# Peptides against a protein of PDB entry 6KZJ: the designs that were tried, part 6

Target 1, 71 residues: chain A of PDB entry 6KZJ
Amino acid sequence: SPDLLSEVSEMKQDLIKMTAILTTDVSDKAGSIKVKELVKAAEEEPGEPFEIVERVKEDLEKVNEILRSGT

## One batch from the design tools (peptide; made by RFdiffusion4, then SolubleMPNN)

Design b2_p16_8_s3 (from b2_p16_8 with L1M D4E K8R S14K)
Fold by OpenDDE base, seed 4:
Structure b2_p16_8_s3 (fold): chain B 71 residues (1-71), chain A 16 residues (1-16)
Amino acid sequence: as target 1 above (71 residues)
Amino acid sequence: MVLELLKRVLALEKKL
């Protein structure tokens, strides 16, 4: 849905910003991400898209907490 | 961790 796509787009942008801060080698690592791997990951992620979004949001909050607290 | 989460988000985006 457009609403889920907008939410996923926001999470994607946040993670791109995090990777830019945490690593100087973003270009080589981003270039190593294969479409085949992404397709496989999408197929293997269980649940409906809205359920997957909620799990990803939870994991993103864990990442935010680690970045804020250092642990 | 962060890069793997980004991969999951990119994969999820393809399902939408």
Scores: peptide ipSAE 0.538, ipTM 0.903, DockQ to the pose 0.531
Fold by OpenDDE base, seed 3:
Structure b2_p16_8_s3 (fold): chain B 71 residues (1-71), chain A 16 residues (1-16)
Amino acid sequence: as target 1 above (71 residues)
Amino acid sequence: MVLELLKRVLALEKKL
Protein backbone atom coordinates (compact mmCIF):
# COMPACT_ATOMS: atom_id res chain seq x y z
CA SER B 1 0.00 0.00 0.00
CA PRO B 2 1.51 3.34 -1.06
CA ASP B 3 0.01 5.29 1.87
CA LEU B 4 1.18 2.74 4.42
CA LEU B 5 4.63 2.58 2.82
CA SER B 6 4.87 6.39 3.03
CA GLU B 7 4.00 6.34 6.73
CA VAL B 8 6.53 3.57 7.40
CA SER B 9 9.18 5.49 5.44
CA GLU B 10 8.61 8.58 7.59
CA MET B 11 8.93 6.55 10.80
CA LYS B 12 12.10 4.95 9.43
CA GLN B 13 13.70 8.33 8.73
CA ASP B 14 12.79 9.64 12.19
CA LEU B 15 14.22 6.54 13.86
CA ILE B 16 17.43 6.75 11.82
CA LYS B 17 17.90 10.33 13.04
CA MET B 18 17.17 9.36 16.65
CA THR B 19 19.54 6.39 16.39
CA ALA B 20 22.34 8.60 15.10
CA ILE B 21 21.91 11.07 17.98
CA LEU B 22 21.67 8.42 20.73
CA THR B 23 24.50 6.19 19.47
CA THR B 24 26.97 9.09 19.15
CA ASP B 25 26.54 9.99 22.83
CA VAL B 26 26.88 6.44 24.14
CA SER B 27 30.35 4.88 24.15
CA ASP B 28 31.19 2.26 21.45
CA LYS B 29 29.43 -0.24 23.74
CA ALA B 30 26.01 0.63 22.40
CA GLY B 31 25.10 -2.88 23.48
CA SER B 32 25.94 -6.04 21.58
CA ILE B 33 22.40 -6.06 20.28
CA LYS B 34 22.28 -9.31 18.39
CA VAL B 35 21.07 -7.71 15.18
CA LYS B 36 20.04 -11.09 13.79
CA GLU B 37 17.78 -11.84 16.75
CA LEU B 38 16.11 -8.42 16.64
CA VAL B 39 15.53 -8.62 12.90
CA LYS B 40 14.16 -12.14 13.23
CA ALA B 41 11.84 -11.12 16.08
CA ALA B 42 10.62 -8.16 14.04
CA GLU B 43 10.03 -10.31 10.96
CA GLU B 44 7.93 -12.67 13.08
CA GLU B 45 5.80 -9.85 14.50
CA PRO B 46 2.19 -11.03 14.17
CA GLY B 47 -0.62 -9.17 12.46
CA GLU B 48 -1.30 -7.37 9.23
CA PRO B 49 1.10 -4.54 8.28
CA PHE B 50 -1.42 -1.84 9.26
CA GLU B 51 -1.81 -3.43 12.72
CA ILE B 52 1.97 -3.63 13.15
CA VAL B 53 2.28 0.05 12.16
CA GLU B 54 -0.12 1.06 14.93
CA ARG B 55 1.83 -0.96 17.53
CA VAL B 56 5.12 0.56 16.38
CA LYS B 57 3.61 4.06 16.55
CA GLU B 58 2.44 3.43 20.12
CA ASP B 59 5.89 2.19 21.12
CA LEU B 60 7.55 5.16 19.42
CA GLU B 61 5.37 7.54 21.46
CA LYS B 62 6.41 5.72 24.65
CA VAL B 63 10.05 6.12 23.64
CA ASN B 64 9.49 9.83 23.01
CA GLU B 65 7.91 10.23 26.45
CA ILE B 66 10.86 8.46 28.11
CA LEU B 67 13.36 10.63 26.21
CA ARG B 68 11.56 13.86 27.18
CA SER B 69 10.85 13.04 30.83
CA GLY B 70 13.68 10.64 31.66
CA THR B 71 11.11 8.29 33.22
CA MET A 1 15.25 0.92 22.48
CA VAL A 2 15.28 3.21 19.43
CA LEU A 3 17.44 0.76 17.46
CA GLU A 4 14.95 -2.01 18.20
CA LEU A 5 12.11 0.12 16.84
CA LEU A 6 14.14 0.86 13.73
CA LYS A 7 14.61 -2.86 13.14
CA ARG A 8 10.87 -3.45 13.55
CA VAL A 9 10.16 -0.70 11.02
CA LEU A 10 12.70 -2.13 8.57
CA ALA A 11 11.12 -5.57 8.90
CA LEU A 12 7.68 -4.03 8.41
CA GLU A 13 8.85 -2.20 5.28
CA LYS A 14 9.91 -5.55 3.80
CA LYS A 15 6.34 -6.82 4.28
CA LEU A 16 4.81 -3.97 2.24
Scores: peptide ipSAE 0.538, ipTM 0.905, DockQ to the pose 0.572
Fold by OpenDDE base, seed 2:
Structure b2_p16_8_s3 (fold): chain B 71 residues (1-71), chain A 16 residues (1-16)
Amino acid sequence: as target 1 above (71 residues)
Amino acid sequence: MVLELLKRVLALEKKL
């Protein structure tokens, strides 16, 4: 779905920016995160793409809340 | 948290 792809692309861009800000000083452990392994784990996430998007959006809001509150 | 969420989004993008 083009609408879903656009939404996912926007979330991806936001998360890349957040990741860059939070991981600028974490030299060793961030580099050891096998993107391939975590992508593989995420590929096993059950559900249709639209269901996964809604779960990701919910989790993104939770992350934003934690970052805003500092807790 | 953020890195894991990014990975989920990247995996999701591949499914679209």
Scores: peptide ipSAE 0.546, ipTM 0.906, DockQ to the pose 0.631; fails the geometry check
Fold by OpenDDE base, seed 1:
Structure b2_p16_8_s3 (fold): chain B 71 residues (1-71), chain A 16 residues (1-16)
Amino acid sequence: as target 1 above (71 residues)
Amino acid sequence: MVLELLKRVLALEKKL
């Protein structure tokens, strides 16, 4: 869906920006991330794309609240 | 947490 793709693209951009801010100091453990395994796990996330979008949006909101509150 | 969300979004994007 074009609407879902646009929403996902915005979320992706936000997460990339957040990653750039937060990963400037995380040198060592970022290199050992088996990206392939974690991407596979994410690919197995159950539900239709719109259901997955809603879950990711909710989790992103939680991340934003944590970053804003400092807790 | 942020990296995990990014991975989920990237995987989701592939399904669209």
Scores: peptide ipSAE 0.539, ipTM 0.906, DockQ to the pose 0.573

Design b2_p16_8_s4 (from b2_p16_8, 7 letters changed)
Fold by OpenDDE base, seed 2:
Structure b2_p16_8_s4 (fold): chain B 71 residues (1-71), chain A 16 residues (1-16)
Amino acid sequence: as target 1 above (71 residues)
Amino acid sequence: MVMEMLKRVEALEKKL
């Protein structure tokens, strides 16, 4: 839906900024998991788009808490 | 962690 797409696009932009701050390596092997594996895992997330959005939003808040606390 | 979240969001965007 247009509303979900707008929300996801905003989340994407925020994550791009965070990623750019935390890492300069955007290669296929950045982090502990390859880009291909990350894409596959994301594509296989169960649920309708709305349910996936809500789960990703919740996980993003957890990431934000970890980053703010430094733990 | 953050990069993983980015990939999840990008994959989700393609489904919308």
Scores: peptide ipSAE 0.315, ipTM 0.853, DockQ to the pose 0.544
Fold by OpenDDE base, seed 4:
Structure b2_p16_8_s4 (fold): chain B 71 residues (1-71), chain A 16 residues (1-16)
Amino acid sequence: as target 1 above (71 residues)
Amino acid sequence: MVMEMLKRVEALEKKL
């Protein structure tokens, strides 16, 4: 859906900006993230695209809350 | 966390 793709594209851009801010100070311990495993897990995420978008959106809001609160 | 979310969103983008 073009509407869902637009929403996901906005979320992606926000995450890129957040990543740029956070990765300037994060030491080598991020190296344990198996990117391939995360991508596969996300590709296998159950539900229709809309349901997946809503779940990712909720998780993104939680990430934003953590970053703003410092907790 | 944020990088994981980015990869999750990128994987979702491929499904749309």
Scores: peptide ipSAE 0.319, ipTM 0.855, DockQ to the pose 0.532
Fold by OpenDDE base, seed 1:
Structure b2_p16_8_s4 (fold): chain B 71 residues (1-71), chain A 16 residues (1-16)
Amino acid sequence: as target 1 above (71 residues)
Amino acid sequence: MVMEMLKRVEALEKKL
């Protein structure tokens, strides 16, 4: 859906911005992320695209709250 | 965490 694609693209841009801010201070421990395993986990995420978008959106909101609170 | 979410969004984008 073009509406879902637009929403996902916006979420992606927000995550890129947050990544740019956080990667300036992230210790090497973030580098051992098995990118392939994370991609596989994301590919195997159950539900229709809309349901997956809503879950990722909720998780993004939680991340934003954590970053604002400093906790 | 943030990088993991970025990968989830990128994987989702490929499904759309």
Scores: peptide ipSAE 0.312, ipTM 0.853, DockQ to the pose 0.549
Fold by OpenDDE base, seed 3:
Structure b2_p16_8_s4 (fold): chain B 71 residues (1-71), chain A 16 residues (1-16)
Amino acid sequence: as target 1 above (71 residues)
Amino acid sequence: MVMEMLKRVEALEKKL
């Protein structure tokens, strides 16, 4: 739906910002993360799009808490 | 972590 697509687009933008702030000290191993495998794992994520969005939102909040607290 | 989440969101965007 257009509303769900808008929400996903906002989440995407927030994650892009976080990726820029989190200095990927791409230790040589982060470059070995097969982007294709990550995409495939994400495509295989079970549930309807709305349910997956809610899970990703919850995970994003956990990341935000870790970034604020440093723990 | 964050990169993996970005890929999850990008995969969702393709499903919509």
Scores: peptide ipSAE 0.307, ipTM 0.852, DockQ to the pose 0.570

## One batch from the design tools (peptide; made by RFdiffusion4, then SolubleMPNN)

Design b2_p17_1_s1 (from b2_p17_1 with D4E K8R L17K)
Fold by OpenDDE base, seed 3:
Structure b2_p17_1_s1 (fold): chain B 71 residues (1-71), chain A 17 residues (1-17)
Amino acid sequence: as target 1 above (71 residues)
Amino acid sequence: MVLELLKRVLALEKKLK
């Protein structure tokens, strides 16, 4: 749905920003984000898009907690 | 961590387009 696509697009933008902040190291990993390869690796995640979104939101909450608390 | 989430979101976007 267009509403779900809008939500996914917003999450994508936020995650790209977070990635840029966290990968400030001058290593090859920090500058080598191959979008096509990333998409291929996650393409087989099971479930309908809405279900996957909910799982991603849950994991993002965990990430935020770790970043905020350091644990 | 964050990169893995980005992978999943990018895959989702591809599925929705």
Scores: peptide ipSAE 0.564, ipTM 0.908, DockQ to the pose 0.635
Fold by OpenDDE base, seed 2:
Structure b2_p17_1_s1 (fold): chain B 71 residues (1-71), chain A 17 residues (1-17)
Amino acid sequence: as target 1 above (71 residues)
Amino acid sequence: MVLELLKRVLALEKKLK
């Protein structure tokens, strides 16, 4: 749905900004991530898009908590 | 973690378009 796409687009924009700040060095731990594997795993994530969005939102909140607390 | 979430969101966006 257009509402769901808008929500996903907003999340994408925020995550791109976070990624740019946290992954400035291609040799860091994030740079060692197997991008192909991540893409494939994400493509195979089970459930309807709205269900996946809810899981991603939950995980994003966890990431926000970690980034805010530093732990 | 952030990069992983970004990949998941990018995959979602592709599915929704």
Scores: peptide ipSAE 0.553, ipTM 0.907, DockQ to the pose 0.552
Fold by OpenDDE base, seed 1:
Structure b2_p17_1_s1 (fold): chain B 71 residues (1-71), chain A 17 residues (1-17)
Amino acid sequence: as target 1 above (71 residues)
Amino acid sequence: MVLELLKRVLALEKKLK
Protein backbone atom coordinates (compact mmCIF):
# COMPACT_ATOMS: atom_id res chain seq x y z
CA SER B 1 0.00 0.00 0.00
CA PRO B 2 1.39 3.39 -1.00
CA ASP B 3 -0.31 5.07 1.97
CA LEU B 4 1.21 2.58 4.38
CA LEU B 5 4.65 2.95 2.79
CA SER B 6 4.40 6.73 3.18
CA GLU B 7 3.57 6.33 6.86
CA VAL B 8 6.47 3.91 7.35
CA SER B 9 8.83 6.31 5.57
CA GLU B 10 7.78 9.11 7.90
CA MET B 11 8.41 6.98 10.98
CA LYS B 12 11.79 5.94 9.58
CA GLN B 13 12.79 9.56 9.09
CA ASP B 14 11.79 10.44 12.65
CA LEU B 15 13.70 7.51 14.10
CA ILE B 16 16.84 8.31 12.11
CA LYS B 17 16.73 11.87 13.45
CA MET B 18 16.21 10.63 16.99
CA THR B 19 19.10 8.18 16.60
CA ALA B 20 21.41 10.96 15.42
CA ILE B 21 20.47 13.14 18.40
CA LEU B 22 20.88 10.38 20.99
CA THR B 23 24.13 8.84 19.71
CA THR B 24 27.50 10.57 19.91
CA ASP B 25 30.08 7.80 19.48
CA VAL B 26 30.60 6.05 16.15
CA SER B 27 32.63 3.34 17.89
CA ASP B 28 29.72 1.97 19.89
CA LYS B 29 26.92 -0.27 18.64
CA ALA B 30 24.70 2.68 17.74
CA GLY B 31 27.39 4.24 15.55
CA SER B 32 28.16 1.05 13.63
CA ILE B 33 24.77 -0.26 12.62
CA LYS B 34 24.61 -3.24 10.28
CA VAL B 35 21.30 -2.51 8.57
CA LYS B 36 21.06 -5.87 6.82
CA GLU B 37 21.44 -7.73 10.09
CA LEU B 38 18.93 -5.46 11.85
CA VAL B 39 16.36 -6.03 9.12
CA LYS B 40 16.80 -9.79 9.26
CA ALA B 41 16.27 -9.79 13.02
CA ALA B 42 12.96 -7.93 12.67
CA GLU B 43 11.57 -9.76 9.62
CA GLU B 44 9.93 -12.39 11.82
CA GLU B 45 7.63 -9.93 13.59
CA PRO B 46 4.16 -11.48 13.29
CA GLY B 47 1.13 -9.88 11.70
CA GLU B 48 0.14 -8.05 8.56
CA PRO B 49 2.18 -4.91 7.76
CA PHE B 50 -0.65 -2.62 8.89
CA GLU B 51 -0.83 -4.46 12.24
CA ILE B 52 2.93 -4.16 12.72
CA VAL B 53 2.73 -0.45 11.86
CA GLU B 54 0.12 0.13 14.56
CA ARG B 55 2.33 -1.58 17.16
CA VAL B 56 5.37 0.43 16.04
CA LYS B 57 3.37 3.68 16.20
CA GLU B 58 2.28 2.85 19.73
CA ASP B 59 5.87 2.15 20.78
CA LEU B 60 7.09 5.31 19.05
CA GLU B 61 4.59 7.34 21.07
CA LYS B 62 6.04 5.79 24.23
CA VAL B 63 9.54 6.80 23.11
CA ASN B 64 8.33 10.34 22.43
CA GLU B 65 6.83 10.57 25.91
CA ILE B 66 10.05 9.32 27.50
CA LEU B 67 12.17 11.83 25.56
CA ARG B 68 9.78 14.68 26.33
CA SER B 69 9.52 13.96 30.05
CA GLY B 70 13.06 12.72 30.60
CA THR B 71 11.71 9.65 32.37
CA MET A 1 14.48 1.32 22.25
CA VAL A 2 14.95 3.79 19.39
CA LEU A 3 17.28 1.44 17.50
CA GLU A 4 14.85 -1.44 17.95
CA LEU A 5 12.04 0.67 16.50
CA LEU A 6 14.26 1.67 13.58
CA LYS A 7 15.03 -2.00 12.98
CA ARG A 8 11.32 -2.84 12.90
CA VAL A 9 10.53 0.05 10.58
CA LEU A 10 13.32 -0.94 8.18
CA ALA A 11 11.94 -4.47 8.09
CA LEU A 12 8.46 -3.10 7.41
CA GLU A 13 9.71 -0.92 4.58
CA LYS A 14 11.40 -3.93 3.02
CA LYS A 15 8.18 -5.95 3.24
CA LEU A 16 6.18 -3.17 1.61
CA LYS A 17 8.47 -2.92 -1.43
Scores: peptide ipSAE 0.560, ipTM 0.907, DockQ to the pose 0.592
Fold by OpenDDE base, seed 4:
Structure b2_p17_1_s1 (fold): chain B 71 residues (1-71), chain A 17 residues (1-17)
Amino acid sequence: as target 1 above (71 residues)
Amino acid sequence: MVLELLKRVLALEKKLK
């Protein structure tokens, strides 16, 4: 759905920003991301898209906690 | 962790399009 796609797009943008902050070295894996290969590996995640989104949102909150607390 | 989440989100975006 367009609402779900909008939510996913916003999460993507946030994660890209976090990646830019946390991985500034050009030698990091972030500097050599093979998007097509990464997508293939994640395509096997089970569940409907909305179910996967909820799991990703939960994990994103964990990332936010780490960024906020430093641990 | 952040990169793995990005991978999952990219895959989701592809599935939704």
Scores: peptide ipSAE 0.557, ipTM 0.905, DockQ to the pose 0.615

Design b2_p17_1_s2 (from b2_p17_1 with D4E L5M K8R L17K)
Fold by OpenDDE base, seed 4:
Structure b2_p17_1_s2 (fold): chain B 71 residues (1-71), chain A 17 residues (1-17)
Amino acid sequence: as target 1 above (71 residues)
Amino acid sequence: MVLEMLKRVLALEKKLK
């Protein structure tokens, strides 16, 4: 649905920003991301898109807590 | 962790389009 796609797009943007914060060296794994391979590998992710989104949202909160606390 | 999350989100975006 358009609403779910919008939510996914926002999460993508946030994760890209977090990646930039956490990785400053272009030689890091993040600097060598192969997007096409990442997409293919994740196509086998079990569950309906909505269910996967909810799991990612939970993980995003965990990442946010780490960023806030510095832990 | 963050990169794996990004991977999953990228795949979801593709599936939703």
Scores: peptide ipSAE 0.458, ipTM 0.878, DockQ to the pose 0.592
Fold by OpenDDE base, seed 5:
Structure b2_p17_1_s2 (fold): chain B 71 residues (1-71), chain A 17 residues (1-17)
Amino acid sequence: as target 1 above (71 residues)
Amino acid sequence: MVLEMLKRVLALEKKLK
C-alpha cells in the first residue's frame, strides 16, 4: 500500500531524528547503526505490516511523552 | 527502545517495497 509505505517512511525519518537526539556517545550502539543488521533482524517481526505499524506508533507515543515531560 | 522501533520500521519499509 502506497499510503502505508508513506506513513512508514515518515516514521522512519522521525525515529532517525529521535536517535540523533537521544544518542550522543559515539560508543553507543546507536552511534554505529548497521542498517542491514537491523533490517535482517526485523524480518522475523511477527504480524502484518499494518499491525506492526500500529504497535510502533503506540511505542512512539510513549517515547514522545517521555521526551516532552522529561520524566 | 528507539533503535528497536527503527529496526521494525526499516523492516516494514522493505516488506512494503
Scores: peptide ipSAE 0.464, ipTM 0.879, DockQ to the pose 0.627
Fold by OpenDDE base, seed 2:
Structure b2_p17_1_s2 (fold): chain B 71 residues (1-71), chain A 17 residues (1-17)
Amino acid sequence: as target 1 above (71 residues)
Amino acid sequence: MVLEMLKRVLALEKKLK
């Protein structure tokens, strides 16, 4: 649905920003984002898109807690 | 962790388009 796509697009933008902040070295594996490779490797994610989004949202909250606390 | 999340989101965006 368009609403789900909008939510996913927002999450993508946030995660890209988080990745850029956390990886300052271009030689770092996490800093060298190969979008094509990442997309291909994740195509086999189980579940419907909405279910995957909910799992990612849960993980995002955990990441936010870690970033906020510094631990 | 963040990289894997981005990976999943990128795949989702592709599936939804």
Scores: peptide ipSAE 0.461, ipTM 0.878, DockQ to the pose 0.652
Fold by OpenDDE base, seed 1:
Structure b2_p17_1_s2 (fold): chain B 71 residues (1-71), chain A 17 residues (1-17)
Amino acid sequence: as target 1 above (71 residues)
Amino acid sequence: MVLEMLKRVLALEKKLK
C-alpha cells in the first residue's frame, strides 16, 4: 500500500532523528548501526504490516513523551 | 528501544516495496 509505505517512511525518518539525538559516539553499538543485519533480524516480526506499524506508532508516542518530559 | 523500533520500520519498508 502506497499510503502505508508513506507512513512507514515518515516513521523511519523520525526514528533516525531520534537515534542521532540519543547517540553521542559512533564507536558504540548505538552509533554503529548495521542496517542489513537489523533488517534481517526483523524479517520474522509477527503480524501483518499494518499491525506492526500500529505497535511502532504507540511506542513512538511513548518515546516522544519521554523526550519531552525528561522522564 | 528506539533502535528496535527503527529495525522493525526498516524491515517493514523492505516488505512493502
Scores: peptide ipSAE 0.458, ipTM 0.878, DockQ to the pose 0.595

Design b2_p17_1_s3 (from b2_p17_1 with D4E K8R L10E L17K)
Fold by OpenDDE base, seed 4:
Structure b2_p17_1_s3 (fold): chain B 71 residues (1-71), chain A 17 residues (1-17)
Amino acid sequence: as target 1 above (71 residues)
Amino acid sequence: MVLELLKRVEALEKKLK
């Protein structure tokens, strides 16, 4: 889906900007992120693209919450 | 956290292209 690709590309750009200035810690200090889910990029993440997008969006928000809270 | 998430997004982008 071109709309889905556009959404993913926007997320990618946001993450690139974040990596330039923010932590790359893999720990879940707030207990809101499953570390094993974050590292699934090492293999193939299961599900249809839109399902993967929803999971990534949720994890992105969790990362954002951690960064905003400082925990 | 952020780098791993970026890798997931990049993999997903590759799937969609």
Scores: peptide ipSAE 0.443, ipTM 0.886, DockQ to the pose 0.415
Fold by OpenDDE base, seed 1:
Structure b2_p17_1_s3 (fold): chain B 71 residues (1-71), chain A 17 residues (1-17)
Amino acid sequence: as target 1 above (71 residues)
Amino acid sequence: MVLELLKRVEALEKKLK
């Protein structure tokens, strides 16, 4: 839907900004998300697009917390 | 981590267009 696309576009913009100053490390560390979940393509994820977006949003929040903690 | 999330978001964006 256009509303969901707008939300996804905002997430993309935020992530692009983050990549400019944040680490590109994808390695598993204590308290981090599993690499296989982070690298999973959207088309490979189960569920409707909205459900996939919710999972990505949850992962983004977890990544933010990890980065803030310095790990 | 950030780049992998970006990949997922970009894939979603393409899927939704």
Scores: peptide ipSAE 0.443, ipTM 0.887, DockQ to the pose 0.396
Fold by OpenDDE base, seed 3:
Structure b2_p17_1_s3 (fold): chain B 71 residues (1-71), chain A 17 residues (1-17)
Amino acid sequence: as target 1 above (71 residues)
Amino acid sequence: MVLELLKRVEALEKKLK
């Protein structure tokens, strides 16, 4: 849908901006996101596009928490 | 970590276009 594509395109732009600033060498902590979950290809993820988007948004939030805390 | 999320989002965008 156009609404979902717009949301995904916005997320893409935000991640590109983050990539230009942030280091990618950040480790997980206990209770944090599993690294293996981040490497999943979206085309291989189960569920409808909306469900995949929500999963990616959740993972992005967890990444933000790790970056913000420094742990 | 951020790059991996970007890859997932790019795959989604391609899927939706």
Scores: peptide ipSAE 0.447, ipTM 0.888, DockQ to the pose 0.384
Fold by OpenDDE base, seed 5:
Structure b2_p17_1_s3 (fold): chain B 71 residues (1-71), chain A 17 residues (1-17)
Amino acid sequence: as target 1 above (71 residues)
Amino acid sequence: MVLELLKRVEALEKKLK
């Protein structure tokens, strides 16, 4: 889906911007985010691309909340 | 956190192309 690809590409660009400024720490001490939940690329994520996008967006929001709150 | 999420997004992008 071209619309889905466009959304994913935008997410990638946002993450690249984040990596340019923010820490690359993988600690799970903050919030409810867990390291193992983000390391899913080592094993193929199950589901159709749309379903994977929804899970990635959820995790991205968790990351954003942690970064904004400073916790 | 951020780099791992980036890996997932890049893998997803590759699947969509």
Scores: peptide ipSAE 0.440, ipTM 0.885, DockQ to the pose 0.427

Design b2_p17_2_s1 (from b2_p17_2, 5 letters changed)
Fold by OpenDDE base, seed 3:
Structure b2_p17_2_s1 (fold): chain B 71 residues (1-71), chain A 17 residues (1-17)
Amino acid sequence: as target 1 above (71 residues)
Amino acid sequence: MVLELLKRVEALEKKLK
């Protein structure tokens, strides 16, 4: 849908901006996101596009928490 | 970590276009 594509395109732009600033060498902590979950290809993820988007948004939030805390 | 999320989002965008 156009609404979902717009949301995904916005997320893409935000991640590109983050990539230009942030280091990618950040480790997980206990209770944090599993690294293996981040490497999943979206085309291989189960569920409808909306469900995949929500999963990616959740993972992005967890990444933000790790970056913000420094742990 | 951020790059991996970007890859997932790019795959989604391609899927939706």
Scores: peptide ipSAE 0.447, ipTM 0.888, DockQ to the pose 0.392
Fold by OpenDDE base, seed 4:
Structure b2_p17_2_s1 (fold): chain B 71 residues (1-71), chain A 17 residues (1-17)
Amino acid sequence: as target 1 above (71 residues)
Amino acid sequence: MVLELLKRVEALEKKLK
């Protein structure tokens, strides 16, 4: 889906900007992120693209919450 | 956290292209 690709590309750009200035810690200090889910990029993440997008969006928000809270 | 998430997004982008 071109709309889905556009959404993913926007997320990618946001993450690139974040990596330039923010932590790359893999720990879940707030207990809101499953570390094993974050590292699934090492293999193939299961599900249809839109399902993967929803999971990534949720994890992105969790990362954002951690960064905003400082925990 | 952020780098791993970026890798997931990049993999997903590759799937969609």
Scores: peptide ipSAE 0.443, ipTM 0.886, DockQ to the pose 0.422
Fold by OpenDDE base, seed 1:
Structure b2_p17_2_s1 (fold): chain B 71 residues (1-71), chain A 17 residues (1-17)
Amino acid sequence: as target 1 above (71 residues)
Amino acid sequence: MVLELLKRVEALEKKLK
């Protein structure tokens, strides 16, 4: 839907900004998300697009917390 | 981590267009 696309576009913009100053490390560390979940393509994820977006949003929040903690 | 999330978001964006 256009509303969901707008939300996804905002997430993309935020992530692009983050990549400019944040680490590109994808390695598993204590308290981090599993690499296989982070690298999973959207088309490979189960569920409707909205459900996939919710999972990505949850992962983004977890990544933010990890980065803030310095790990 | 950030780049992998970006990949997922970009894939979603393409899927939704």
Scores: peptide ipSAE 0.443, ipTM 0.887, DockQ to the pose 0.404
Fold by OpenDDE base, seed 5:
Structure b2_p17_2_s1 (fold): chain B 71 residues (1-71), chain A 17 residues (1-17)
Amino acid sequence: as target 1 above (71 residues)
Amino acid sequence: MVLELLKRVEALEKKLK
């Protein structure tokens, strides 16, 4: 889906911007985010691309909340 | 956190192309 690809590409660009400024720490001490939940690329994520996008967006929001709150 | 999420997004992008 071209619309889905466009959304994913935008997410990638946002993450690249984040990596340019923010820490690359993988600690799970903050919030409810867990390291193992983000390391899913080592094993193929199950589901159709749309379903994977929804899970990635959820995790991205968790990351954003942690970064904004400073916790 | 951020780099791992980036890996997932890049893998997803590759699947969509």
Scores: peptide ipSAE 0.440, ipTM 0.885, DockQ to the pose 0.434

Design b2_p17_2_s2 (from b2_p17_2 with D4E K8R H14E E17K)
Fold by OpenDDE base, seed 4:
Structure b2_p17_2_s2 (fold): chain B 71 residues (1-71), chain A 17 residues (1-17)
Amino acid sequence: as target 1 above (71 residues)
Amino acid sequence: MVLELLKRVLALEEKLK
């Protein structure tokens, strides 16, 4: 759905910003993500897209907590 | 953690398109 896609797009943008803050190496893995790797990740993550989004949101909050606290 | 989460989000985005 467009609402779910919009939410995912926002999470993506936030994670890209976090990546830019945490990594400064141009040869970092962030620049070497392969299409086949994305396909594998999409195939292996179980559940409907909404369920996956909820798990990703929960993990994103954990990332935010780590970035905020430094631990 | 951050990079792996980004990979999951990118894969999820592709699923939704």
Scores: peptide ipSAE 0.495, ipTM 0.888, DockQ to the pose 0.554
Fold by OpenDDE base, seed 1:
Structure b2_p17_2_s2 (fold): chain B 71 residues (1-71), chain A 17 residues (1-17)
Amino acid sequence: as target 1 above (71 residues)
Amino acid sequence: MVLELLKRVLALEEKLK
C-alpha cells in the first residue's frame, strides 16, 4: 500500500533523526544489518503490515515520551 | 530501543516494496 509505505517512510525518518541525536557510533549495529535479516525480521513479526505499523507507532510514541520526559 | 525500532521499520519498508 502506498499509504502504508508513506507512513513507514515518515517513521523511518523520525527514527534516523533520533538515532543521530542519541548515538555517536552505531556502526557495529547498523553496519551488520543485511537485507536477508530484515526480510526474516519482517516475516517473524506477526500480523499484516498495517497491524505491525500500529505496534511500531505505539512503541515510537513510548520512545518519544521517554525522550520528552528525560527518563 | 531506538535502533530496534529502526530495524523493524526498515524490515517493514522492505516488505512493502
Scores: peptide ipSAE 0.494, ipTM 0.887, DockQ to the pose 0.527
Fold by OpenDDE base, seed 5:
Structure b2_p17_2_s2 (fold): chain B 71 residues (1-71), chain A 17 residues (1-17)
Amino acid sequence: as target 1 above (71 residues)
Amino acid sequence: MVLELLKRVLALEEKLK
């Protein structure tokens, strides 16, 4: 859905920003990701997109906790 | 961790398109 895609796009942008802060080699790893790998990753991630989004959001919060607290 | 999460989000985005 458009709303879900917009939310995913926002998370993507946030993660790109976090990556830029945390790594000095931001482009190599992200730039090396092939479409084929993305398809494989999508197949490996079970559930409907909205279910996957909720799991990703939960994991993103864990990342945020680490970034804020350093622990 | 962050890069893997980005990878999952990118895969999600492709799945939604």
Scores: peptide ipSAE 0.496, ipTM 0.888, DockQ to the pose 0.561
Fold by OpenDDE base, seed 2:
Structure b2_p17_2_s2 (fold): chain B 71 residues (1-71), chain A 17 residues (1-17)
Amino acid sequence: as target 1 above (71 residues)
Amino acid sequence: MVLELLKRVLALEEKLK
């Protein structure tokens, strides 16, 4: 779905910015994400893409709350 | 947590292409 892809692309951009702020080390995993890790992540995400999107959105909100509060 | 969430989103994006 083009709507899902657009939403995922926006989430990706936000997370990339968050990662860049939180990790400045060039040797960090954030700068060296491997294809095998992406495959593993995909395999560990059961359900249809739209269901995965909803779970990821919920987790993103939780992450935002933690980062904003510092707890 | 942010890194793992990014991994999940990247994997999801590849599945949607």
Scores: peptide ipSAE 0.497, ipTM 0.888, DockQ to the pose 0.589

